Peptides against a protein of PDB entry 5KEZ. Designs and how they scored, part 318

Target 1, 320 residues: chain A of PDB entry 5KEZ
Amino acid sequence: NVAIYNPFRPWWERYQPVSYKLCTRSGNEDEFRNMVTRCNNVGVRIYVDAVINHMCGNAVSAGTSSTCGSYFNPGSRDFPAVPYSGWDFNDGKCKTGSGDIENYNDATQVRDCRLTGLLDLALEKDYVRSKIAEYMNHLIDIGVAGFRLDASKHMWPGDIKAILDKLHNLNSNWFPAGSKPFIYQEVIDLGGEPIKSSDYFGNGRVTEFKYGAKLGTVIRKWNGEKMSYLKNWGEGWGFVPSDRALVFVDNHDNQRGHGAGGASILTFWDARLYKMAVGFMLAHPYGFTRVMSSYRWPRQFQNGNDVNDWVGPPNNNGVI

## One batch from the design tools (peptide; made by RFdiffusion4, then SolubleMPNN)

Design b2_p30_6_s4 (from b2_p30_6, 15 letters changed)
Fold by OpenDDE base, seed 2:
Structure b2_p30_6_s4 (fold): chain B 320 residues (1-320), chain A 30 residues (1-30)
Amino acid sequence: as target 1 above (320 residues)
Amino acid sequence: SFVEAYNKVASKFPHGSGFVVARAYEEYNS
């Protein structure tokens, strides 16, 4: 991915890929392979956060300032380490004046235009699908158990399906023969927008952002909410079917005060309430549960916003 | 200010993800 130095190596640089090389701040491919093997050998499975909707931002300077030294040129859409070219992006498909998503009530813009300037891959092309599948298959062959698909809301469900249909079975050294990768898709659906979580049920599980948002209001006793109201928690609260839901109290985005859920989201900063929420989540049968493992950072609030929400995990001069 | 840059970018992205922060920094530093 792109190496960002201002601010200094933020967490979000990891979501601006310039190649599919397994070479990042966390280590090289050999180290990753070693970790996957060691984890699998003790029954811990690895799921990769796969960034396949886009490459880096359109305004990033061309060069070799990347975690694996790969050259890239956002201006010309040149990513030779893949390789991608100008033919592999949705520049011509997006009809907005800026090339960015301008109206989230227009599903076509949400999927065909750039997410906040991030170069949008043409996932309708078999070439692009194949390059992504090759990346994911390499990980499967190493021994990962599945994937979180980042920014799934911004990809057409059919394009995702086409990629998934190209995937190998899981590595038989650790998984039963014929096992398929576990897929969960990040889709922010709190209602009010045309794109629905149900659009993605055919590809795998989806994130249920209503879960953390609603649970937060209940635990905080906002608006007269009571824990007794949780008697029909799950589908009774308008959530997606349990067998399609991946649930969580917080994620890296809304832990920082933005993203889906707003101020209702409980985090480790409110330790007592957070433990109550996580405990309830783990005890309740609804959905597939995900527990957050995070870190503290020096928060600095200005007008209600943390100006240090970019801070990544503890590191040594950018190396984790 | 950074807050002004953030609000400007966030107004176009109702979910205000980390990418909004990224773009806000770019605008602030430009």
Scores: peptide ipSAE 0.027, ipTM 0.665, DockQ to the pose 0.864
Fold by OpenDDE base, seed 3:
Structure b2_p30_6_s4 (fold): chain B 320 residues (1-320), chain A 30 residues (1-30)
Amino acid sequence: as target 1 above (320 residues)
Amino acid sequence: SFVEAYNKVASKFPHGSGFVVARAYEEYNS
């Protein structure tokens, strides 16, 4: 991915890929392979956060400032390490003036335009699908158990399906023969927009962001909410079917207080309430549970926003 | 200021995320 130095190595640089090489601030491919092997050998499975909707930001300077040293040129859509070129992006499909998503009530914009300037891959192309599948299959062959598909809301479900159909079975060294990768898709659906979580049920599980948002309001006792109201928690609250839901109290985005749940989201900053929420989540049978492991950072609020919400995990000169 | 850049970018991204911050820094440093 792009190496960002201003601010200094933020967490979000990870979501600006310039190649599918497994060399990042977390380590190189050999180290990753070693970790996966060691984890699998003790029954701990690895699920990769796969960033396949986009490459890096359109305004990032061209060069070799990347975690693997690969050259890239966002301006010309040149990512030779893949390789991708201008033919592999949706620039011609997006009809907005900025090239970015401008209206989230327009499903076509949400899928074909750039997410905050991130160069949007043309996932309709078999070439692009194949390059992504090769990346994911490499990970599968290493021994990962599945994937979180980042920014799935911004990909057409059919394109995702086409990629998934190219995937290998899981590595038989650790998984039963014929096992399929576990897929969960990040889809932010809090209602009110045309793209629905149900659009993605055919590909795997989806993130149920209503879970953390609603649980937060209940635990916080906002609007007269009571714990007793959780009696029909799950589908009874309008959530997706349990077998399609991946549930969580918070994630890396909404724990920073400005996305997919807003102020209701409970985090480690609210220790007591957070433990209550996580405890409830783990005890309740609804959905597939995910527990967040994060870190503290020096929050600094200005005009209601934490200006340090970019801060990544503790690191040594950018290396974790 | 960074706050001004952030607000400008955030107005176009209703869900809010770290990418708002990313774009804000791009605007701020431009």
Scores: peptide ipSAE 0.027, ipTM 0.665, DockQ to the pose 0.813
Fold by OpenDDE base, seed 4:
Structure b2_p30_6_s4 (fold): chain B 320 residues (1-320), chain A 30 residues (1-30)
Amino acid sequence: as target 1 above (320 residues)
Amino acid sequence: SFVEAYNKVASKFPHGSGFVVARAYEEYNS
């Protein structure tokens, strides 16, 4: 991915890929293989946060400022380490003046235009699908158990399906023969937008962001909410079917402020309430649970916004 | 405008998360 130095190596640089090389601030491919092997050997499975909707931001300077030194040129859509070229992006398909999403009530823009300037891959192309599948299959062959698909809301479900159909079975050294990768898709659906979580049920589980938002409200006792109201927690609260839900109290995004639950989201900053929420989540049968492991950072609020929300995990001069 | 709200939020979260949109709506409606 792009190596960003201003601010210094933020957490979100990971979500700006320039190649599919397993060479990042977390380590190289050999180290990753070693970690996956050690984890699998003790029954701990690895699920990769796969960024396949886009490459890096269009405004990033061309060059070799990347975690593995690969050259890239956002301006010319040149990512030779893949390789991708101008033929592999939705520049011509997106009809907005800016090339970015401008109307989020237009599902076509949401999926075909750039998300916050991130170069949008043409996932309708078999070539692009194959390159992504090759990346994911390489990980599968190493021994990962599945994937979180980042920014799934911004990909056509059919394109995702086409990629998933190209995936190998899991590595038989650790998984039963014929096992398929576990797939969960990040889709924020709080209502009011044309794209729905249900659009993605066919590909795997989806994130249920209403879960953390509503649970936070209840635990915080906002708006007169009471714990007793959780009697019909799950589908009774308007959540997606349990067998399609990936649930969580917070994630790396919403623990940093508003959106997808806003201020109701509980985090480790509110330790007691957070433990209550996580405990309830783990005890309740609804959905597939995910527990956040995060870190403290020096928060500095200016005009209600944490100006240090970019700070990544504890690291040694950018190396985790 | 919504676009202005979005750009404000997006500047902080230059990644592929739908959180940007969700936060932008909150900013727009605040």
Scores: peptide ipSAE 0.022, ipTM 0.550, DockQ to the pose 0.121
Fold by OpenDDE base, seed 1:
Structure b2_p30_6_s4 (fold): chain B 320 residues (1-320), chain A 30 residues (1-30)
Amino acid sequence: as target 1 above (320 residues)
Amino acid sequence: SFVEAYNKVASKFPHGSGFVVARAYEEYNS
């Protein structure tokens, strides 16, 4: 991914890829392979947060300022480490003046335009699909068990399916022959927009963002809500079917207070309430559960906003 | 200020995330 130095190596640089090389501040490919092997050997499975919707931001300076040192040029859409070129992006498909998503009520913009300036890959192209599949298959061959598909809302479900259809079976060293990767898709659907979670059910599970948002309001006792109302928790609350839901109390985005769910989201900063919410989630049978493991950072609030919400995870490898 | 830049960018992205922060820094430094 791109190496950002202002601010100094923020967490979100990890979501701006310039190659599919396994070499970041978290480690190199050998270290990753070693971890996957050690984990699999004791029954712990690994799934990867796969960023396949886009490459880095269009405004990032060209050069070799990346975690693997790969050259890239956002201005010319040149990512030779893949390789991608200007033919592999949706610049011509997006019809907005800025090239960015401007209206989330326009599903075409949401999928074909740039997410906050991130260069949007043309996933309709078989070439692009194949390059992504190659990346994911490499991970499968290493021994990962599945994937979180980042920014799935911004990809056409059919394009995702086309990529998934190219994936290998899981590594038979650790998984039964014919096993398929576990897939869950990040789709922010709180209602009121044209793109629905149900659009993606055919590809795998979907993140249910209503879960953390609604649970937060209940645990916080907002709007007179009571724990007794959780009797029909799940589908009874308008959530997606349990077998399609991946549920969580918070994620890295909404943990910082400005993502989907708003101020209702419970985090480790409110330890007591957070433990109650996580405990309830783990005890209740609805959905496939995900527990967050995060970190503390030096929060600095100015006008209600944390100006240090960019701070990345603890890392003593600042050279990479 | 950075906060002003953030609010400006955030208003355009209802599903704000760390990317809003990234854009805010770009605006702040412009």
Scores: peptide ipSAE 0.025, ipTM 0.611, DockQ to the pose 0.801

Design b2_p30_7_s1 (from b2_p30_7, 16 letters changed)
Fold by OpenDDE base, seed 4:
Order: structure tokens, then sequence, then C-alpha cells
Structure b2_p30_7_s1 (fold): chain B 320 residues (1-320), chain A 30 residues (1-30)
């Protein structure tokens, strides 16, 4: 991914890929392979946060400022380490003036335009699908158990399906022969927009963002909500079917106040309430559960916004 | 920063989504 130095190595640089090489702030491919092996050997499975909707931001400076040293040029859409070129992006499909998503009520913009400037890959192309599949298959062959598909809302479900159809079975050293990768898709659906979580059920599980939002409201006792109202928690609250749901109290985005759910989201900053929420989530049978592991940072609020929301995990001069 | 851009982009959408969520909640009995 891009190495950003202003601000100094923010968390979000991870979500700006310039190659599919396994060189990051966390280590190289050999170290990753070693980690996966060690984890698998003790029954801990690895799921990769796969950024396949886009490459880096369109405004990032060209050069070799990347975690694996690969050259890239956002301006010319040149990512030779893949390789991608200008033919592999949706620049011609997006019809907005900015090239970015401008209206979330337009499903075509949401899927064909850039998410906040991130160069949008043309997932309709078999070439692009194959490059992504090669990346994911490499990880599968290393021994990962599955994937979180980042920004799935911004990809056409059929394109995702086409990629998934190219995937290998899981590594038989640790998984039964014929096992398929576990797929869960980040889809933010709180209602009110044309894209629905149900559009993605055919590909795997989806994130249920209503879960954290509603649970936060209840535990905070907002709007007269009570814990006793959780008697029909799950589908009874209008959530997706349990077998399609991945549930969580918070994620990296909404910890910073700008993710789905708004101020209702509980985080480690409210330790007591957060523990209650996580405890409830783990005790309740609805959905597949995910627990957040995060870190503290020096929050500084200006006009209701944390100006330090960019701060990444504890690190040694940028190395995690 | 990119984070700020994401925050800004999501904030508007989030407000609509929060409102929709509240409307959705009211459709279900407790």
Amino acid sequence: as target 1 above (320 residues)
Amino acid sequence: SEANLIADANATSQEVKVAATERHKKLFSR
C-alpha cells in the first residue's frame, strides 16, 4: 500500500493498495506465511481484509513511496506491480463531474465511481477479476481461511461472485479437502438507500451495521430503550437472517465517530457499556460475532471532529 | 487527510442512514 508520511503513517494508508504484494508495515511475505502457519497449527484461523474495490487515492503522488517499494502513478492509473493501467479502472463509466460518488441514492454511482477519491477498479473485466483472484488464491494457498471484502457495497454483487468463482479450495494442510473460503462482505445498509445487504447474500455473509447501532442505543438507554426490549433481538428487530449476518459492536471507522451508527456506537472509550455490549453479543446466538481489538490515541476534538482520527496503531517509527 | 475525506463522505450518508434506522426500528414491536 501507499506509505503516507503526512500525517505520519495513518491507519487508512492500509486501505490504499498499489500492489498485491504481501509487504506491509507488519512484515514481508515470509513473515506472513510463518504467522499463518503458526496460527493454523494452534487452531487460530486467519481472515484477510481484502481491499479489492479500488487502488490508492487519485491525488497521491506518484513514485515508490509504498510499503513494498513498488512504483505507482495514480494520475496515469499505472500500477505496474499488478499490473493495472488506465484500462482497468471505471473512469469512463463514472458519470459524475468529480469522478467520485456524489449521490448514494444512485446505485450506479456507488459502484462505478470513486469512493472518496480511491481509484475504482473495473471489476467487470475478466482481467481485473483474474488479478484479484490470483491475489486471493495466493493467500488461500498460504493457508488463510477466508476474507473480509472491504467496500463490498461499492462492488456489483455479480462481479464479486465472478471473483469468488475463481477461488481455490482452502489449503488441505489445515482444512478438509474441498473446503471453501469463508467470505463476509462489508455492506453498510441501515436502510434508506437503494443498495441492500440482501443483494450480497449469494456471495457470503454481510456485515449487519444495524446491530451495533441499535445495541448502542439500547445500552445507552437512549429514547427510552431498555434491555428488556432485546427479547426478540436479531431477525425480530429487522436484522438480516442470522446465517447471513456478521455482527459487531464497533469497527475501526465508527470508533472514530464517522462510521455507520453515529454516536450510538459503543467503543472501548466507554469501557463499562462496551463490555456490556460485547458480553451480550457473545452470549446471544444471532449472527457470526466479531470482536474488535483496537488501541487508544490522543483524541482532540475540534468542532465535533477528532483531528487525530488518522492515528494508527502503536508502532516503532512506522513499523507495527 | 484521506480519513477526513472518508469521514465527510460517510457523515452525510450516515445521517440519512441513522434516520432510516430509527424509522425501521419503529416498524417492529418490542
Scores: peptide ipSAE 0.023, ipTM 0.513, DockQ to the pose 0.041
Fold by OpenDDE base, seed 3:
Structure b2_p30_7_s1 (fold): chain B 320 residues (1-320), chain A 30 residues (1-30)
Amino acid sequence: as target 1 above (320 residues)
Amino acid sequence: SEANLIADANATSQEVKVAATERHKKLFSR
């Protein structure tokens, strides 16, 4: 991914890929392989956050400022480490003036235009699908158990399916023969937009962002909400089917105040209420649960915004 | 206030995410 030094190595640089090489601030491919092996040997499975909707931001300077030293040029859409070129992006398909998504009520824009400047890959192309599948298959062969698909809302479900159909079975050293990778898709669907979580059920589980949002309102006792109303928690609250849901109280985005769910989201900053919410989530049978493990950072609020929301995990001069 | 760190409860999830990403984008232009 892009190595950003201003601010100094923010967490979000990880979501701006310039190659599919497994060398980042967390380590190189050998170190990653070693970790996966050690984890699998004790029954801990690894799921990779796969950023496959896009490459880095269009405004990032060209050069070799990347975690693996690979050259890239966002301006010319040149990513030779893959390789991708200008023909592998949706620039010509997106019809907005900016090239970015401008109307989230237009499903075509949401999927074919850039997410806030992130160069949008042409996932309709078999070449692009194959490059992504090769990346994911390499990870599968290393021994990962599955994937979170980042920004799934911004990909056509059929394109995702086409990629998933190219995937290998899981590594038989640790998984039963014929096992398929566990897939969960980040889809932000709180209602009111044309793209629905149900569009993605065929590919795997989906994130249920209503879970954290609604649980937050209940635990906070907003709008007269009571714990007793959780009697029919899950599908009774309009959530996706339990067998399609991945649920969580918070994630890295809304923990920083800019994720889905608004002000209702509970985080470790609200320690008491957060423990209540997480405890409830773990005790309740609805959905596949995900628990957030994070860190404190020096928050600095200016005009209601944390100007330090970019701060990444504890590191040694950028190396974790 | 700290409460203002998190977007308004009435804001769409996507709008909040977009706003955050736009802030990141501005940092890329440096």
Scores: peptide ipSAE 0.026, ipTM 0.617, DockQ to the pose 0.056
Fold by OpenDDE base, seed 1:
Structure b2_p30_7_s1 (fold): chain B 320 residues (1-320), chain A 30 residues (1-30)
Amino acid sequence: as target 1 above (320 residues)
Amino acid sequence: SEANLIADANATSQEVKVAATERHKKLFSR
């Protein structure tokens, strides 16, 4: 991914790829292979957060300022390490003045325009689909069990399916022959927009962001809500079907107060209430559960916003 | 303040995403 130095190596640089090389501040490919092998050998499976909707930001300077030193040029849409060129992005499809998503009530903009300046890949092209599939298949061959598809809301479900149809079966060294990768898709659907979670059910599970938002409200006792109201928790609260839901109390975005769920989201900063929420989630049968493993950072609030919400995980690797 | 927090918790996807987008823009432009 691109190396950002101002602020210094933020968490979100990891979501600005310039290649599909397995070489970041989290480790190199050999280290990753080693981890996957060790985990699989004891029955722990790995699911990769796959950033396949986009490449890095359009305003990032060209050069080799990236993990593993790959050259890239956002201005010319040149990513030779893949390779991608200007033909592999949706610049010509997006009709907004800025080239960014301007109206989230326009499903075409949401899927064909840039998410906050991130160069939007033309996933309708077989070439692009194949490059992504090659990346994911490499991971499957290493021994991963599946994927979180980042920014799935910003991809056409049919394009996702076309990529998934190119995927290999899981590695038979650890999985039964013919096993398919586990897929869950990040889709933010709190209502009020044309794109729905149900649009993506055919590809795999979907993140249910209403879960953490509503649970937070209940545990915080907002609007007089009580724990007893959770008797019909899940589908009874209007959530997606249990077999399509991936549920969580918080994620890296809403933990920082700017993701889906707003101020209701419980985090480790509210330790007592958070433990209650996580305990409830693990005890209740609804959905496939994900538990957050996060870190503390030096929060500094200015005008109600944490100016240090960029701080990445603890890391002593300043080279890559 | 509680009313504002409740309103934030009940925000639509559009409202939440717009806020997130603006924040992300600030982060990337820094």
Scores: peptide ipSAE 0.028, ipTM 0.597, DockQ to the pose 0.042
Fold by OpenDDE base, seed 2:
Structure b2_p30_7_s1 (fold): chain B 320 residues (1-320), chain A 30 residues (1-30)
Amino acid sequence: as target 1 above (320 residues)
Amino acid sequence: SEANLIADANATSQEVKVAATERHKKLFSR
């Protein structure tokens, strides 16, 4: 991915890829392979956060300032380490004046235009699908158990399916023969927008952002909410079917006040209430549960926003 | 302020995410 130094190595630089090389500030491919093997050997499975909707931002300077030294040029859409070129992006397909998503109530813009300047890959193209599949298959062959698909809301479900149909079975050294990768898709759907979580059920599980948002309001006793109202928690609250839901109290985005849930989201900053929420989540049978393991950073609020929301995990001069 | 944080709860999920990303851009460009 792009190495960003202003601010100094933020967490979100990981979501600006310039190659599919397994070479980041967390380590190289050999180290990753070693970790996967060691984890699998003790029954811990690895799921990769796969950034496949886009490459880096269109305004990033060309050069070799990347975690693996790969050259890239956002201006010309040149990513030779893949390789991608101008033919592999949706620049000509997006019809907005800026090339960015301008109207989030237009599903076509949401999927065909750039997410906040991030260069949008033409996932309709078999070439692009194949390059992504090659990346994911390499990980499968190493021994990962599945994937989180980042920014799935911004990809057509059919394009995702086409990629998934190219994937290998899981590595038989650790998984039963014929096992398929576990897929869960990040889709923000709190209602009121045209793109629905149900659009993606055919590809795998979907993040249920209503879960953390609503649970937060209940535990905080906002708007007269009571714990007793959780009697029909899950589908009874209008959430997606349990077998399609991946549930969580917070994630890295909304822990920083980003994404879905707003101020209702409970985090480790509110330790007591957070423990209650996590405890409830783990005890309740609805959905597939995900527990957040995070870190503290020096929060500094200005006008209701944390100006240090960019701070990444503890590191040694940028190396984790 | 607390009021601003509460206001975020009333925003659409997409609007909040977009605003957050734009803040990142501002931090990058300074």
Scores: peptide ipSAE 0.023, ipTM 0.592, DockQ to the pose 0.051

